# Peptides against a protein of PDB entry 5Z08, part 57

Target 1, 168 residues: chain A of PDB entry 5Z08
Amino acid sequence: RQKDEWAKKTSSLMKQLDWFIGEHLGAMLAAEELGGPVVGELMEIDPDDLSAGFNAHGKLKKATSQPDLDRRQRRIDDIWGPQDEQGQAHKRKRGADEALAASAEMRDLIEQLMNKLVEAGGDNSATYVEIPRESAAARFLVRSKVAMFHPNDARRLRLVDFGRDLDD
Target 2, 222 residues: chain B of PDB entry 5Z08
Amino acid sequence: GLPRLIDAIEEASKIPAKRRQTPIKPTIEKLTTHLYTHGASPDSLLRLADLLTLRNHLDQASLAAITRNLYPSSTVSDEVVLRFIGALGHGQLKPTLALQALFLRWLVMVYHLLENPGVLGQVYGVLFDLLDTAAIRPQLCHLLALVTRRKHVRPFRIQAILTLSRQTGGDPNLTGLLRVFKNYYPEIIVGDATKGRASAFKHPDPQWRQHLDEIQQRRSEA

## One batch from the design tools (peptide; made by RFdiffusion4, then SolubleMPNN)

Design b1_p11_8_s3 (from b1_p11_8, 5 letters changed)
Fold by OpenDDE base, seed 4:
Structure b1_p11_8_s3 (fold): chain B 168 residues (1-168), chain C 222 residues (1-222), chain A 11 residues (1-11)
Amino acid sequence: as target 1 above (168 residues)
Amino acid sequence: as target 2 above (222 residues)
Amino acid sequence: SLEEQLLNMFE
């Protein structure tokens, strides 16, 4: 009974999380990956705001190409190009594609982290997932206190086991 | 007196600059002169905090001038502190990041005059979550260095600073804050992140401090 | 919970 209730609650939570990732979080993560604001600073990122790029302060950049922008801001400017009319349609499509990619990356990462937690059977050393890059998704999970990097290896990420911290 | 000057500025702040019958600049100059000479009472500080933090029609130069002359004549209440903390971060209704940096600098300079220094510890999470905002990071790290206690040094915050330090190429202010964390937990492995230059978090304005001390001394003699 | 932590990030 309790396992079934837990399974149902977990399933419901995962569905809500999947919805949230798809509807809201994916776009915000895409914005962060592009050098936009960190998730939590802007609750609603208009796709048009993504297309304008972000300044060094994480605010929407007006189209002035300043040369000393970080590589991510240059990438935004490269991805989102000058505000020519033909550029805007390509920008919106690219923004949607980046949001979908970010959503997929977040879903995959959560799935891997959960699978490793279950497989480890209580061995914290076995709960680490190897990540190919420090993605916006990985950073978000760490900021949310859901995941932690390995202390000696930034390529290894694990879920925080909230159950153990209550017993100590 | 100071209350009448604040009244005039509050009324002017409701009106766009182009629709004002009289220039506000002379009244701002009178206010800043008064603040420089006498400081602000707790009641006046609260009213000025609202003028500085709430969206109104005052120009950025006037807001900055008031902030630079915001000498407390007494203590700083929790309510005043919370007005400035609530004004931090990104948002259409929030002050500019330049003004937010001045607010954080002010909080650092008046930290010893807070009625309850613990109020900043209660909002520690809000402050910590703004560390990625580059424009305010120097002053924010300085404030956090003052506010940080053992209860705030958590594994997730250590990791967050380490991650942000890597992303920023080793910001000296983050390195300085990480050293403060290490003072509470010496076992924190900071790796190469602490091998860089750390900020010493020196007082932002020694002349401002001296003038504040003079204003505070006059109160103790009255 | 993870949910509460995620929700608290967006509140």
Scores: peptide ipSAE 0.007, ipTM 0.260, DockQ to the pose 0.167
Fold by OpenDDE base, seed 2:
Structure b1_p11_8_s3 (fold): chain B 168 residues (1-168), chain C 222 residues (1-222), chain A 11 residues (1-11)
Amino acid sequence: as target 1 above (168 residues)
Amino acid sequence: as target 2 above (222 residues)
Amino acid sequence: SLEEQLLNMFE
């Protein structure tokens, strides 16, 4: 009975998480990957500052004329820009594709992190997932205190075990 | 009825204001009047949460007006709560910080109507990490004060609030939240951060509460 | 499924 209630609650939470990833987080992660605002980084980014573009650290760069920044900002504007009539369909499609890709990456990362946590059977050393890059998804999970990097290897990510920290 | 008003607003939300054949303001006024009189059912509340949290072409004044009249006629589902939580933080796809503050205020005012108050405890980390956002901090601290349980009071969060309190010059809302933490762990050395003025986290709008109670009573009699 | 994996983590 309690297990079934927990299963139902977990299922409900997973559906809500999947929805959240698909409807909100994926687009924001895609934006971060494209040099947009960092998801959950509380930088007071004035909308006017968003037009100036972001540095490799997600910080507002002063409008330095480098063509690659303009391409990233165009991609951000293409994903997030006001949907004006004609250019919107391709921009929407590209933005949607990037959001879908980011959503898929986030789902996959969560799945891997959860699988490793289950497989580890209580061995914290075995809970690390090897990540190919420090993605927006990985950074988001760390910022949200859901995941943590290995102290000596930033390519290894694990879920924060909130249960163990209660038993110690 | 309310569903038809929501349908009309959903359709209008897909179109830029300059390209709408008809002004949306009269429909928004009808919606807000209906919400004030009858409240929103769970289904209507979810649809309205999507309109408020998803990027669309509705103006900020209309979104704020809907939020200020978002009286639940029944309970508030986890799904509705998570829509509003997902809308928090910085990002071009997110609502304005002013609107986010209204969402947090709304969550505070309807906290007693949540189907599962524990859902906010599950997203506690997400909420907590937003404390450095000055524009939403007052309402966020109030919500966290309601949501905080012993399991959430961790050393790193204590230190984070202490650090942020120093950086903000002793924000009364952070001091209030620290006092909530200290209620769970009296041994927390907060130093001078608790000696300052703290928010009492009073109900944000007593008139709104009274009107909500009237709407809720009508449902119990039906 | 991610749902089944999450369920298994809480078992």
Scores: peptide ipSAE 0.007, ipTM 0.244, DockQ to the pose 0.171; fails the geometry check
Fold by OpenDDE base, seed 1:
Structure b1_p11_8_s3 (fold): chain B 168 residues (1-168), chain C 222 residues (1-222), chain A 11 residues (1-11)
Amino acid sequence: as target 1 above (168 residues)
Amino acid sequence: as target 2 above (222 residues)
Amino acid sequence: SLEEQLLNMFE
């Protein structure tokens, strides 16, 4: 009974996490990867805001603020983006694709971290996942104190074991 | 001569300090004195690069002392450069970040003596990807400021610097590097990040430069 | 638990 309740709670949490990643966190992580604000400093990044770009301070430009600053971010995109009218639709699509990619990366990373934790059977040395890069996803988990880097190897990430602090 | 000193240090580097019959410090002092007086030939530089970059039993103070006295008497080969670049980043087999910062500083100071400056341009991506490492960032930005060409200034790298600049609260070294990027693409809009203090990337050690020039001049007279 | 910490991140 308790194991079944735990399994149900875990399943519910995983569904909520998956939803949160898909609806909110993916866009925020994509924003961070695209040079936007650090995840957790901005709440509620609309995927459409990813297409509008971020100001120099990583703040979402509210649509209403002065046209001159929007011209500046547009210029980077105008310089390196295809000049054609199809560019706005391509930008929106690119923003959506980046959010989806970031969501997938976060999901995969969490899955790997959880799998390693379960497989390790309490051996903390075996709980490390090798990460190919320090992604926005990895940084988010570390900032959130959910994960930690290996003290001697920033390519190795593990979940923080909070269960041990409760038994002491 | 210098080769015999290197031989002795190479042998000692294979043995833990507690198991050495003779203290290595006097030999290191002789080496650093020789390097300060005469510099290192290309062959000696390669051997010293291996001693500095490969895991061995030499202490950090000795490695730092060798690096601080690593005056080339001639040119610096691509192989020597690549040994130092290969030693950068995180990993158990890599030198300490403090030593890596000294290597980057050294590369900045000997940049004009590289046989092929283009070699650093070939490894530009490797260098650029290390910008997140705070301990080496000042020297890394300086090296990148020297190495950067138009081909390296790409949208994704511009964005990466902008992102990292925000995350670091406007690190002056990143602002300096971004100004170098802007020299190739003046249209790069660096928002408030450019209003901040930028590093001027001045020579790290004018005295070291002067002494290097004296060593190099002796070669031209021989 | 990891679950509680994840929950605390989302509260």
Scores: peptide ipSAE 0.008, ipTM 0.269, DockQ to the pose 0.048; fails the geometry check
Fold by OpenDDE base, seed 3:
Formats: sequence, C-alpha cells, structure tokens
Structure b1_p11_8_s3 (fold): chain B 168 residues (1-168), chain C 222 residues (1-222), chain A 11 residues (1-11)
Amino acid sequence: as target 1 above (168 residues)
Amino acid sequence: as target 2 above (222 residues)
Amino acid sequence: SLEEQLLNMFE
C-alpha cells in the first residue's frame, strides 16, 4: 500500500514535473543554455520572449530611458538576436529544439537522482549521480536546493533528502 | 617514500593538533621537500587532493605549504581536478577561500598537464558562478581564461561579467576575461569596460613553472 | 516539498 501510494505519488509528481518541464522549465533552461537569464531570477519567460532575445538585464526589451545601456543591449541583441525572418524561424526552431533537449536532460537527471536515492537505501554516499556536464538542469536543481553537488566532486550530484528531518 | 609520508599525514589529519603525540610540522616539511624534489605521482596527487580538500585537522599553513609544492611528476587526472573544483565556493565543509585561491592558482599552473583539459569545460558553470566571490576572482578569471571556449561564451555570461564589472568598478580580471570572450565573438560590445586595465593572465609563478618543467623532464628521461 | 519549492520558484 505505501509503496503503491509512493509509486502513485511519484508517478503523479513525475507527470506534473514532466508537464512543468515541458511547458515552462524546458524553455527557461534552454534560455539559460542559450545565454538567457538564470532560471529563478526571471520567472516569466514567455516562449515568445525567447525568440525576441533577452536584453542585458534579462528583461524583455522594454524601452527603458537610458540610451547607453539600451545601445549595449541592442548590440548584444543585434549579435545574438534574430536577424532575418529565416533567422527568426531558425532561432525559434533551435529554441524549441533546445527546450526539448533541456527538458529531456532535466527529466533524465531527475530520474537518475530519484533512482539512486531509492537504490541507496539510506546510504547518502550511494545517492550520487555522475553528471557528464554541469547543465542548466543541474544548476537549477542545486539553486532550488533540491539537489547538491558532492562537496569534493562537481560531477557528482544527489537529491537533498528532506525526509530525514521529518522523521526525527 | 612519498606514500609513507602521506600515510603519516593522513593519520595525523584525523587527530586535533592538541591531541597529537608528535608535531606534524616535521612530517609536512619532509613531504614538501619530497614533493619539491621529485613531484607527486598521479596516485599521490589524488591522496594529497583529498587531504587538501576534505575537512580534517591539518592547519592552514600546512595545507598551503603542500599546495605550493604540489608538483605533478606526471599528468593530472580528472579525478584530481574535480576534487579541487568540488572544494570551491562557500560552505562549512569547504576549505578556506584563501586555500581555494591557491587551488585555482595550482590548476592554472598545471593546466597543460591535465589528462583531459575538457573536464574543466564540463564544470565551467560551477567556476563561472563563483566570479562574485572576490577572494578567488583573480585566479578564477585566470583559469576561466584558459578554459573558455566558444560554447561557453553565452549572452547571459557576457552580461553577468558586464554587470559584475560595473559593480566592482571594472575589476581588471573581469576585463581580461571579457577580452577572452571577445576573441570568440569580436562583436561583443564590452563598452568602456574594455578600455580599462585588463589582466594579461601571465603565469602566476615563473619559478614554479621552471621547477615543474625540470621535474617533468626527469620523468621523460626515466 | 520539491513541488512546493518548484512552485515557489514559479510563483
């Protein structure tokens, strides 16, 4: 019963997480990977805003009155912003592909982290997943305090076990 | 030999200084002398990396002395690199920022001996996110200047450096790193931040380099 | 919960 409830809760959480990753987090992670704002500093990244490019402040181009900051931002946007309609379509497609890739990476990482936590049977030393790279996904989980790096190995990531503090 | 010295220091590191039967300083001096003369093998480097990065009862002066004499006799493995990277940042279990700065300096000085230089590129974000830490920023910028590839030069990182450069009043190390970024994307407008003094990221210790080269040459002849 | 932390990041 408890295993089934845990499995159902895990499945529901995974579905919600899957939805959240697909609808919101994937695009934001992709934005971060593409050089956009860090996830969690800008909560409202409209997917359309990904196509418009992020300004130097991570804010959408609202015409703020300071001309020199706007010129630098415009130049960064000119460098990294969509050029032609074909460039916009390619950027949108690339953005979508990057969002899908980021979503897949986040899903895989969470799955690995959860699997290792279950397999470890309470041994914190065995809960570490080896990550091939520091991804936006990994950084997000660490920033959110959901995961932590091994103190001596930046390639090893584990879930923060919140449950131990509740049983004491 | 070196392994026995490391064994003795590892055992001593488990015990508070006040509870040690014998002073550790003579053993540290023997270790540092041995390292200076012969360098450290890959296996010894890993053990020493653990001693340097793990919380133990060794004093800061001893840890610094080991780090300053940490000459690789061969290559530096990914595992050794990752021990030092994992030791970076804020936390009660992490080494002091002063020691972290020495680790970063060491990584700069041994960068050409890494078995896989790409390992640092894989943890680029971890390194980059520490740029706000003033105590390690000079060495961190130098390491990032070596590690940075086109794939790392992202708009958010450009902006982060620009913002931090403004906040710091144009730290020359950040200006130097921005110049490295600009080498990959010449169109990057750094504005007045590039007009300031930039670090040239010169080798931090030419004498250390020369001595390392001597140790490395002896291995190639053996 | 992880969910609350994730939600709080998006609220």
Scores: peptide ipSAE 0.007, ipTM 0.264, DockQ to the pose 0.048; fails the geometry check

Design b1_p11_8_s4 (from b1_p11_8, 5 letters changed)
Fold by OpenDDE base, seed 3:
Structure b1_p11_8_s4 (fold): chain B 168 residues (1-168), chain C 222 residues (1-222), chain A 11 residues (1-11)
Amino acid sequence: as target 1 above (168 residues)
Amino acid sequence: as target 2 above (222 residues)
Amino acid sequence: SKEKQLLNMFE
């Protein structure tokens, strides 16, 4: 009974998290990846705004250059480069694609972090996930105090285990 | 010479990688080799600090390579220090946290070469307020351990570290910083949050230190 | 088992 209730609660939480990632967080993370504002600043970002791009102050631009989809983290040239005349429809699609990609990255990262925590069996040294880059997703989890970088290696990320203090 | 290499990199930094006529990597390698061999003058350090901290078209690997070879041949000015401090934290125009960690490590390693170590004390609050940023916390705590004076050890900062230590499950770097605070105020009760292992704040890179010393010795002989 | 459950939560 308790295991089933836990499983149901966990499933419900994961669905809510998935919804939140898809509906809100993904777009905000994509905005950060595109050189927009940092997630957690009181800025509502509409997925449609991702197509407009961001200026030096993280404000929406009127026209945006094509995001380099091959590299999730945009370079300055991708952020500040000359805007190609892309139709509004292509811009919206691109914004949606970036939000989806950011959502997928966040989901994958959370999954890896949770799996490593479970596999480690209480060994904190084994809970680290190797991250290929410092993503908006990784930064968000760290800012949110959900994850922590390895003290000597910013390529290694782990979940903060809040439960250990309860068992001791 | 070093100025010409910096000129070339500065010009390349203004141009997107895809629009450059020549790959920047060979020039970066020449720069890093020169820095490794001779170090950087104060003027060169300032220019390099701008390249490292200001938003430009250089790739992260190149920026990291320059930072890892950023040996001062002489002193480090306040202006150079402030460039690196200004680059810390979250923001669209700021370097990556990984690169910021390298900057903080660099500041730790060159701390003894600062023209005015007091400059870091003036920006102590800025540094301290970044302790919640996990990616840079280890190096930040180390730098703060060097910079902390009695005037910086305030009740609100003690409480802030204690709170953050609890929230992080007793980060050894925070425990180490609390120990530094306790040196100024022995009456500080660190409580159970600090029962953990404290960082000793050892030199981050002994080989880098040795090589820096060799570069600095050549200056004293000239 | 738990890994499979976590995976199934994002599907």
Scores: peptide ipSAE 0.009, ipTM 0.269, DockQ to the pose 0.031
Fold by OpenDDE base, seed 5:
Structure b1_p11_8_s4 (fold): chain B 168 residues (1-168), chain C 222 residues (1-222), chain A 11 residues (1-11)
Amino acid sequence: as target 1 above (168 residues)
Amino acid sequence: as target 2 above (222 residues)
Amino acid sequence: SKEKQLLNMFE
């Protein structure tokens, strides 16, 4: 009975988390990755409000020598650059694509963190996930005190084990 | 006069120190004394900017001494500004990073004398892309703090500073620049990066400022 | 395993 209730609660929580990631967090994480506000300090940044705030017509003339700006930097400039009319649909699509990518990254990271926690069987040293980069997702989890970096290796992330503090 | 001193230094700059018939140090001292007393006209500033920014055979101490005494007697043209901006970054033909830091410091100290302050805004990207260069970062952040306008505060630049701030362990100059960004967009969440000690971007040299003001005042009375 | 159950919850 208690296991079934726990399983149902966990399932419900995971569905809510998945919904939250998809509907809200993904866009916010994408915004952070794109150099927007850090998620968790301002909860209410509507992506549309972010777009509206940057609508000041600073026509920076296209300097022709495009250095190989990182693809992500171009995406940011494309999202936050001056809205030419034809660019709005592509910008919305790119924004949606970045939100989807951020959502996927967050889901994957949570999954890896949870799996490692389960696999470790109580060994805290085995709970670390190696992260390829410090993502907005990783930073969010750390800021939220849901995850923590290894004290000596910022490439290693683990869930905060709240359960141990309850059993002690 | 100043033009003749510049002529002599320009000619000497073409020749390696070991091959010079006359020591350049006395001429540099005369130049720096003249600059300290009278400042540099716009034309002289341009010539001196070329001497400072172009590869030549002048020693680093001489270049630094000229830069430290580079008081404008009038305004600073866009051309002079662009010479100094063009000299920034890594490259075999570029001035040393130590000298570049002095140039950036100079630009900060003469910012109010620019004929067109907007010129720095036009090259904002060039300046911003140099933030990873630790040796010039303090002065660069200060200059960017003066130059930054709402149009420059872009998501990618926010992220770039945040990333660099993390990588540098929260450089106070980057934190200061982020605070400037936040003034334009209060909604920018800088997280714990802003909780750190930020540079206040105080004037780098109050004595230099005072002396500059004295030179500038003499021009207004003439 | 609890792991498979967690994985199945995101599917």
Scores: peptide ipSAE 0.015, ipTM 0.281, DockQ to the pose 0.040
Fold by OpenDDE base, seed 2:
Structure b1_p11_8_s4 (fold): chain B 168 residues (1-168), chain C 222 residues (1-222), chain A 11 residues (1-11)
Amino acid sequence: as target 1 above (168 residues)
Amino acid sequence: as target 2 above (222 residues)
Amino acid sequence: SKEKQLLNMFE
């Protein structure tokens, strides 16, 4: 009975998380990967400032003429820019594709982290997932204090066990 | 007594106002006067919660008047709490958003009288998902500020508040709730969202609190 | 079994 209630609660939570990733977080993570605002950092980005682009630090860069910056800026503008009529279909598709990719990456990462936590059976050393890169998804989880990097290896990420931290 | 007044109102609630033989207003006034003087027992609270939350033919002014005088003489059961929580949100069978705001305000004001405060923590997700509803957001944020524990502070909720804060131009109630989240995890990067004006979540009605305390004190002496 | 249940929640 308690296991079934836990399973139902977990299922409900996972559905809510999946919905949140798909509807909101994926697009924001995609923007961060493309050099947009950091997810969870409220940069007062004026919509007008979004059009000017982001530097390598996610800060608004003055429009410098370099073509590669214009492509990244177009991707950010494609994801976050105001939907004006004409050029929008390809921009929307690319933004949607990046948001879907970011959503998939976040889902996969959370799944791996949760699976490792369950498999570890209480051994914290066995709860680490190897990440191929420091993604926006990984950074978001760390900033949100849901995950933590291994102290000696930034390629290893684990969930923070909030249940244990409450018992200590 | 109070049970007879509730009986009369329950019967009247089944009949459209235009088809009632007698005006219900005098009975509502007697009820609210009784509630103001003596409060409501747990059993009476449950019956009144049903009258307030279930679709019936009572007018909004009467429902609001009952809610404003809904002083518990004792504790508030989980069942009563769940009636009010179940009445929240959008839907044809739900109470008006104005009445829902009064319910949330009531829950804030009686939070210390809950038999099990943990019941609100169990329905935290339901409450949190309603934050986009502007009409109830002030009272909802206040209730969430009371209910929030470390276990509720999750990345998706942090991000949801941040997103909604941007969309609302920095609603002070959301900023206040975000500060509560940050108190549990000071290291959460919330940017300038916490630097803005935040609600202090003060008691909604100090006079109502004082009167509640007087009613509760009479119970302890009896 | 639990792993499969978690995996099935994202499918």
Scores: peptide ipSAE 0.010, ipTM 0.279, DockQ to the pose 0.080
Fold by OpenDDE base, seed 1:
Structure b1_p11_8_s4 (fold): chain B 168 residues (1-168), chain C 222 residues (1-222), chain A 11 residues (1-11)
Amino acid sequence: as target 1 above (168 residues)
Amino acid sequence: as target 2 above (222 residues)
Amino acid sequence: SKEKQLLNMFE
């Protein structure tokens, strides 16, 4: 009974996390990867906001009708995007694609971290995931105090085991 | 002359300080005095670069004193530059971060004497990847500010500076480097974290510059 | 067994 309730609660939490990653966190992580604000400084980033890009202050450019702001954003997109000329629809698609990519990266990272924690059977040395790069996802987990880097190797990341501190 | 002083120091560098029959300090002082007065020839400069960058038994104070007096009498070869670049980073065989900061400062001060300034552009990635090392970041940003060309200003490097700037609370050296990047791409968005004071990358030591110029002028008259 | 369950939770 208690194991089944725990499994149900865990499943519910994972579904909520997946929803949060897909609906909110992915876009924010994508914004950070694109040179936008750090995740947590901007509470809501619409994928459409990613297409609008960020101003010189890292703030979301409001879709202000001002033609000069659009020229600077186009130049950023021209520098960071493939030079293909195609219009507003391509920008929206790109923003959505970046958010989806960031969501996938975050999901994969969480999955790896959780799997290593389970596999390690309580050996903290075995809980580390090797990360190819310090991603926005990895940084977010560390800032959130959900994960920590290995003290001697910033390429190794592990989940913080909150359960052990409760039994001592 | 200078070669004989370098010979003596090279021999002493192979022996632990406790096992030396004679104190090395007087020889280091003679070397630094000679360097201050006459500068180092290209050949001497290479030998001194090896003494400074390779692991040996010389004390940190002696290495720092040599570095502070490392006036080139002529040009600086690619080989000398690469010795100093190769000495950067973390590792048991690497010089201390404090000494690495002095090497970077030296490269900034002698940049105009490089036989081929393009050599630093070839190792740009190596330099850039060290920006996370706080102890050398000020001098590293200054060197990168001199070396940066349009070809080096890539999206991933822009993002790396922006990320590191946020993580460091807007290090003025990173802000300064980002401004250099912005000169090539004015559309680069500098976040609110970068609104802070940027380093102007002024010459690190005007007196050292003046003395270098005096040494260089004596060569042109000979 | 528990690993497979966690993996299956994201599928």
Scores: peptide ipSAE 0.016, ipTM 0.283, DockQ to the pose 0.047; fails the geometry check

